# Peptides against a protein of PDB entry 5OOQ, part 6

Target 1, 227 residues: chain A of PDB entry 5OOQ
Amino acid sequence: YREDVRQVVTHPANALSFLQPGRLVEISVNGKDNYGWGAVVDFAKRINKRNPSAVYTDHESYIVNVVVNTMYIDSPVNLLKPFNPTLPEGIRPAEEGEKSICAVIPITLDSIKSIGNLRLYMPKDIRASGQKETVGKSLREVNRRFPDGIPVLDPVKNMKIEDEDFLKLMKKIDVLNTKLSSNPLTNSMRLEELYGKYSRKHDLHEDMKQLKRKISESQAVIQLDDL

## One batch from the design tools (peptide; made by RFdiffusion4, then SolubleMPNN)

Design b2_p30_8_s4 (from b2_p30_8, 12 letters changed)
Fold by OpenDDE base, seed 4:
Structure b2_p30_8_s4 (fold): chain B 227 residues (1-227), chain A 30 residues (1-30)
Amino acid sequence: as target 1 above (227 residues)
Amino acid sequence: DEEEEEKKKKEEEEKEKEEEEKFGKLLLPS
């Protein structure tokens, strides 16, 4: 369920309008490299100059440049290529006890774990000396002020995602969370049963595919009305 | 003792307000 919500929230149709400069996003690259909360610099449509016919998935079709303050100090950050989300070997977050530095990394929408309901004031030129570190200080202050976690955008209330299938999904999650909070033991089994029943990968994948299709169709209609 | 505690509480509230104002300046409207 969390991944299904993430897929909808991070879809270009929903996410891009909330990826303004300074927007906080939680970053996980390749499902294993957790950089924590970073700040959006900008985004652009992914262009492959070597293969202009390259087709990307919706979640890989945009590059988001993000400032992180958790880059391992000995990471080869000089090898980072602007707008190339394929990170060089050795680019990783600092582990516990390791020193970290600030870096701007290019990520795909698929690397966004969550979108925060906060925007930082960003320096005019993030590439100038010391500007990344300024954002890094702001990120540390935000994390200090929100020890229980940075507030996440509500997909319905804030992002105005009104898809019926998504609303049904959110309602199911809310019911499950309410049950989990009220009866932890019974809910772990039901969550496991529900995850077990919904772990029929096929039905949720088909629902997600239908949702993606409806979102793409809605975008096509909006583009037709602008013509 | 009560006046000193009230003064200390007021100074702590003023520091907290100053910290909140400083933090607010780091944020943009979302």
Scores: peptide ipSAE 0.327, ipTM 0.739, DockQ to the pose 0.206
Fold by OpenDDE base, seed 5:
Structure b2_p30_8_s4 (fold): chain B 227 residues (1-227), chain A 30 residues (1-30)
Amino acid sequence: as target 1 above (227 residues)
Amino acid sequence: DEEEEEKKKKEEEEKEKEEEEKFGKLLLPS
């Protein structure tokens, strides 16, 4: 269910309007490298100059530049190419006990785990000396102020996602969370039973496929109105 | 003792207010 919500939230039709400079996003590259919360610098449509006919998925069709403060200090950050989301070998977050530095990394929408309901004041020129470190200090202060986690944008209240299938998904998640909170000891077995009863993987996958189709159709209509 | 406790409480409230103001300056309206 969390992944299904993430797929909807990070779709270009929903996410791009909330990727303003300074927007906090939680970053997981390729589902493995967790950089934690970073700050959006900018985004651009992915263009392959070598292959202009390259077709990307919706979640890979944009590049988001983000400041992170968790880059491993010995990572080859000098090999980072602007607007290339394929990160060089050795680019990784610092592990426990390792030193970290601030870096700007290019990511796809698929590497966004969550979008925060906070926006940092950003320096005008993030490439200038010391500016990444300033953002890094701000990120540390935000993490200090929110020990229980940075608030996430509400997909319905904040992002105004009004799709009926998505609303049904959110209601199912809310019911599951309410059951989890009410019975802490029986929760593991009942989650498995509820997951077994409601994880018709097929129905949720079909709902997500229909939702993606409706979003793509809506984008096509918007593109037709812009022509 | 009461006056010193009240002074300490006011200093703590002022420090908290200064920290909140500093934090507010880091954020833009969402």
Scores: peptide ipSAE 0.328, ipTM 0.741, DockQ to the pose 0.200
Fold by OpenDDE base, seed 2:
Structure b2_p30_8_s4 (fold): chain B 227 residues (1-227), chain A 30 residues (1-30)
Amino acid sequence: as target 1 above (227 residues)
Amino acid sequence: DEEEEEKKKKEEEEKEKEEEEKFGKLLLPS
């Protein structure tokens, strides 16, 4: 269920309007490398200059640049290529007891675990000396203020995802959470109600409306796996 | 002394308020 929700939430038709500069996102690259919460710098449609005919999945069709404060200090960050989500070997989060640094990494939408209901004030030039570290300090402060976790956007109330299959999924999850002990998703929704002043849907360009048609295809698959 | 405890409480409340204001400046409305 959590992965199904993630697939819908991180679909371009839903996610991109909430990937404003400073938006907090929880990052897991390749399902392995957990960077924790980072801050969105910007995003762009993925373009392969060498192969213009390259077709990407919806979740791989955009590159999101994010500031993380958990990059392993000895990671070859100089080898990072802008807008290339294929990270060089050795690019990884710091493990327990290792030192970390701030870095800007390009990720796909598929590397987003959750979208936070918080948006940092971002420096105008994140690439300027010391600016990444400023964001890193802000990220640490946010994590300190939310020891139980950063509030996640409510997919229905905040993101206004109105797909019927998704609503059914959310209802099932809610029912299960009432029967089971406190689920992180339900807790995130409750936190969102408390922090509703920080929750708004932002309209992106018309291209986003076209992508909404593709959401139904992903949700249809979710119902098939529950049968 | 009750007056010293009340003073400490007010100083703690003022620090908490200052921290909240400082934190608020880090965030933008979503």
Scores: peptide ipSAE 0.321, ipTM 0.737, DockQ to the pose 0.134; fails the geometry check
Fold by OpenDDE base, seed 1:
Structure b2_p30_8_s4 (fold): chain B 227 residues (1-227), chain A 30 residues (1-30)
Amino acid sequence: as target 1 above (227 residues)
Amino acid sequence: DEEEEEKKKKEEEEKEKEEEEKFGKLLLPS
């Protein structure tokens, strides 16, 4: 369910309007490399100059440049190419006890775990000397101020996602969370039974695929009316 | 002394307000 929500929230139709410069986003690259919270610099549509006919998925069709303050110090950051989300080998977050530095990394929408309800003031030229470190200090201060976690955008209240199937999904999640909080002891077996009964994962995944198709179709119609 | 505690509380409140103002300058309206 959380992944299903993430797929909807990070879809270009929903996410791009909230990826302004300074927007906080939680970053996980390829499901392995957790950089924590970073700040958006900018984004652009992904263009393959070598293969103009390359078709990307919706979540891979845009590149978001983000400042992170958790880059491992010995990472080959000089090999980073702007607007290339295929990161060089050795580009990783610092582990516990390792030193970190600030870096700008290009990511896809699929690497966004969550979108924060906060926006930092950003330097005009993030590539200028010392500017990344300034953003890094701001990120540290935000994390210090929110020890319980940075507030996430509400998909319905803040992002105005009004799709009926999505609203039904959110309601199901809320009901599940309420049941989990109210019955601490019944957690393990009933989670399996609830996961077993809600293991209509196939139906929800199909509903989400249908939702993604409807969103894509609606965008295609809007682009046709603007021609 | 109650006056010293009140002065310390006011100084702490002023410090907290200054920190909040500094933090506010780091953020843009969402």
Scores: peptide ipSAE 0.325, ipTM 0.739, DockQ to the pose 0.203

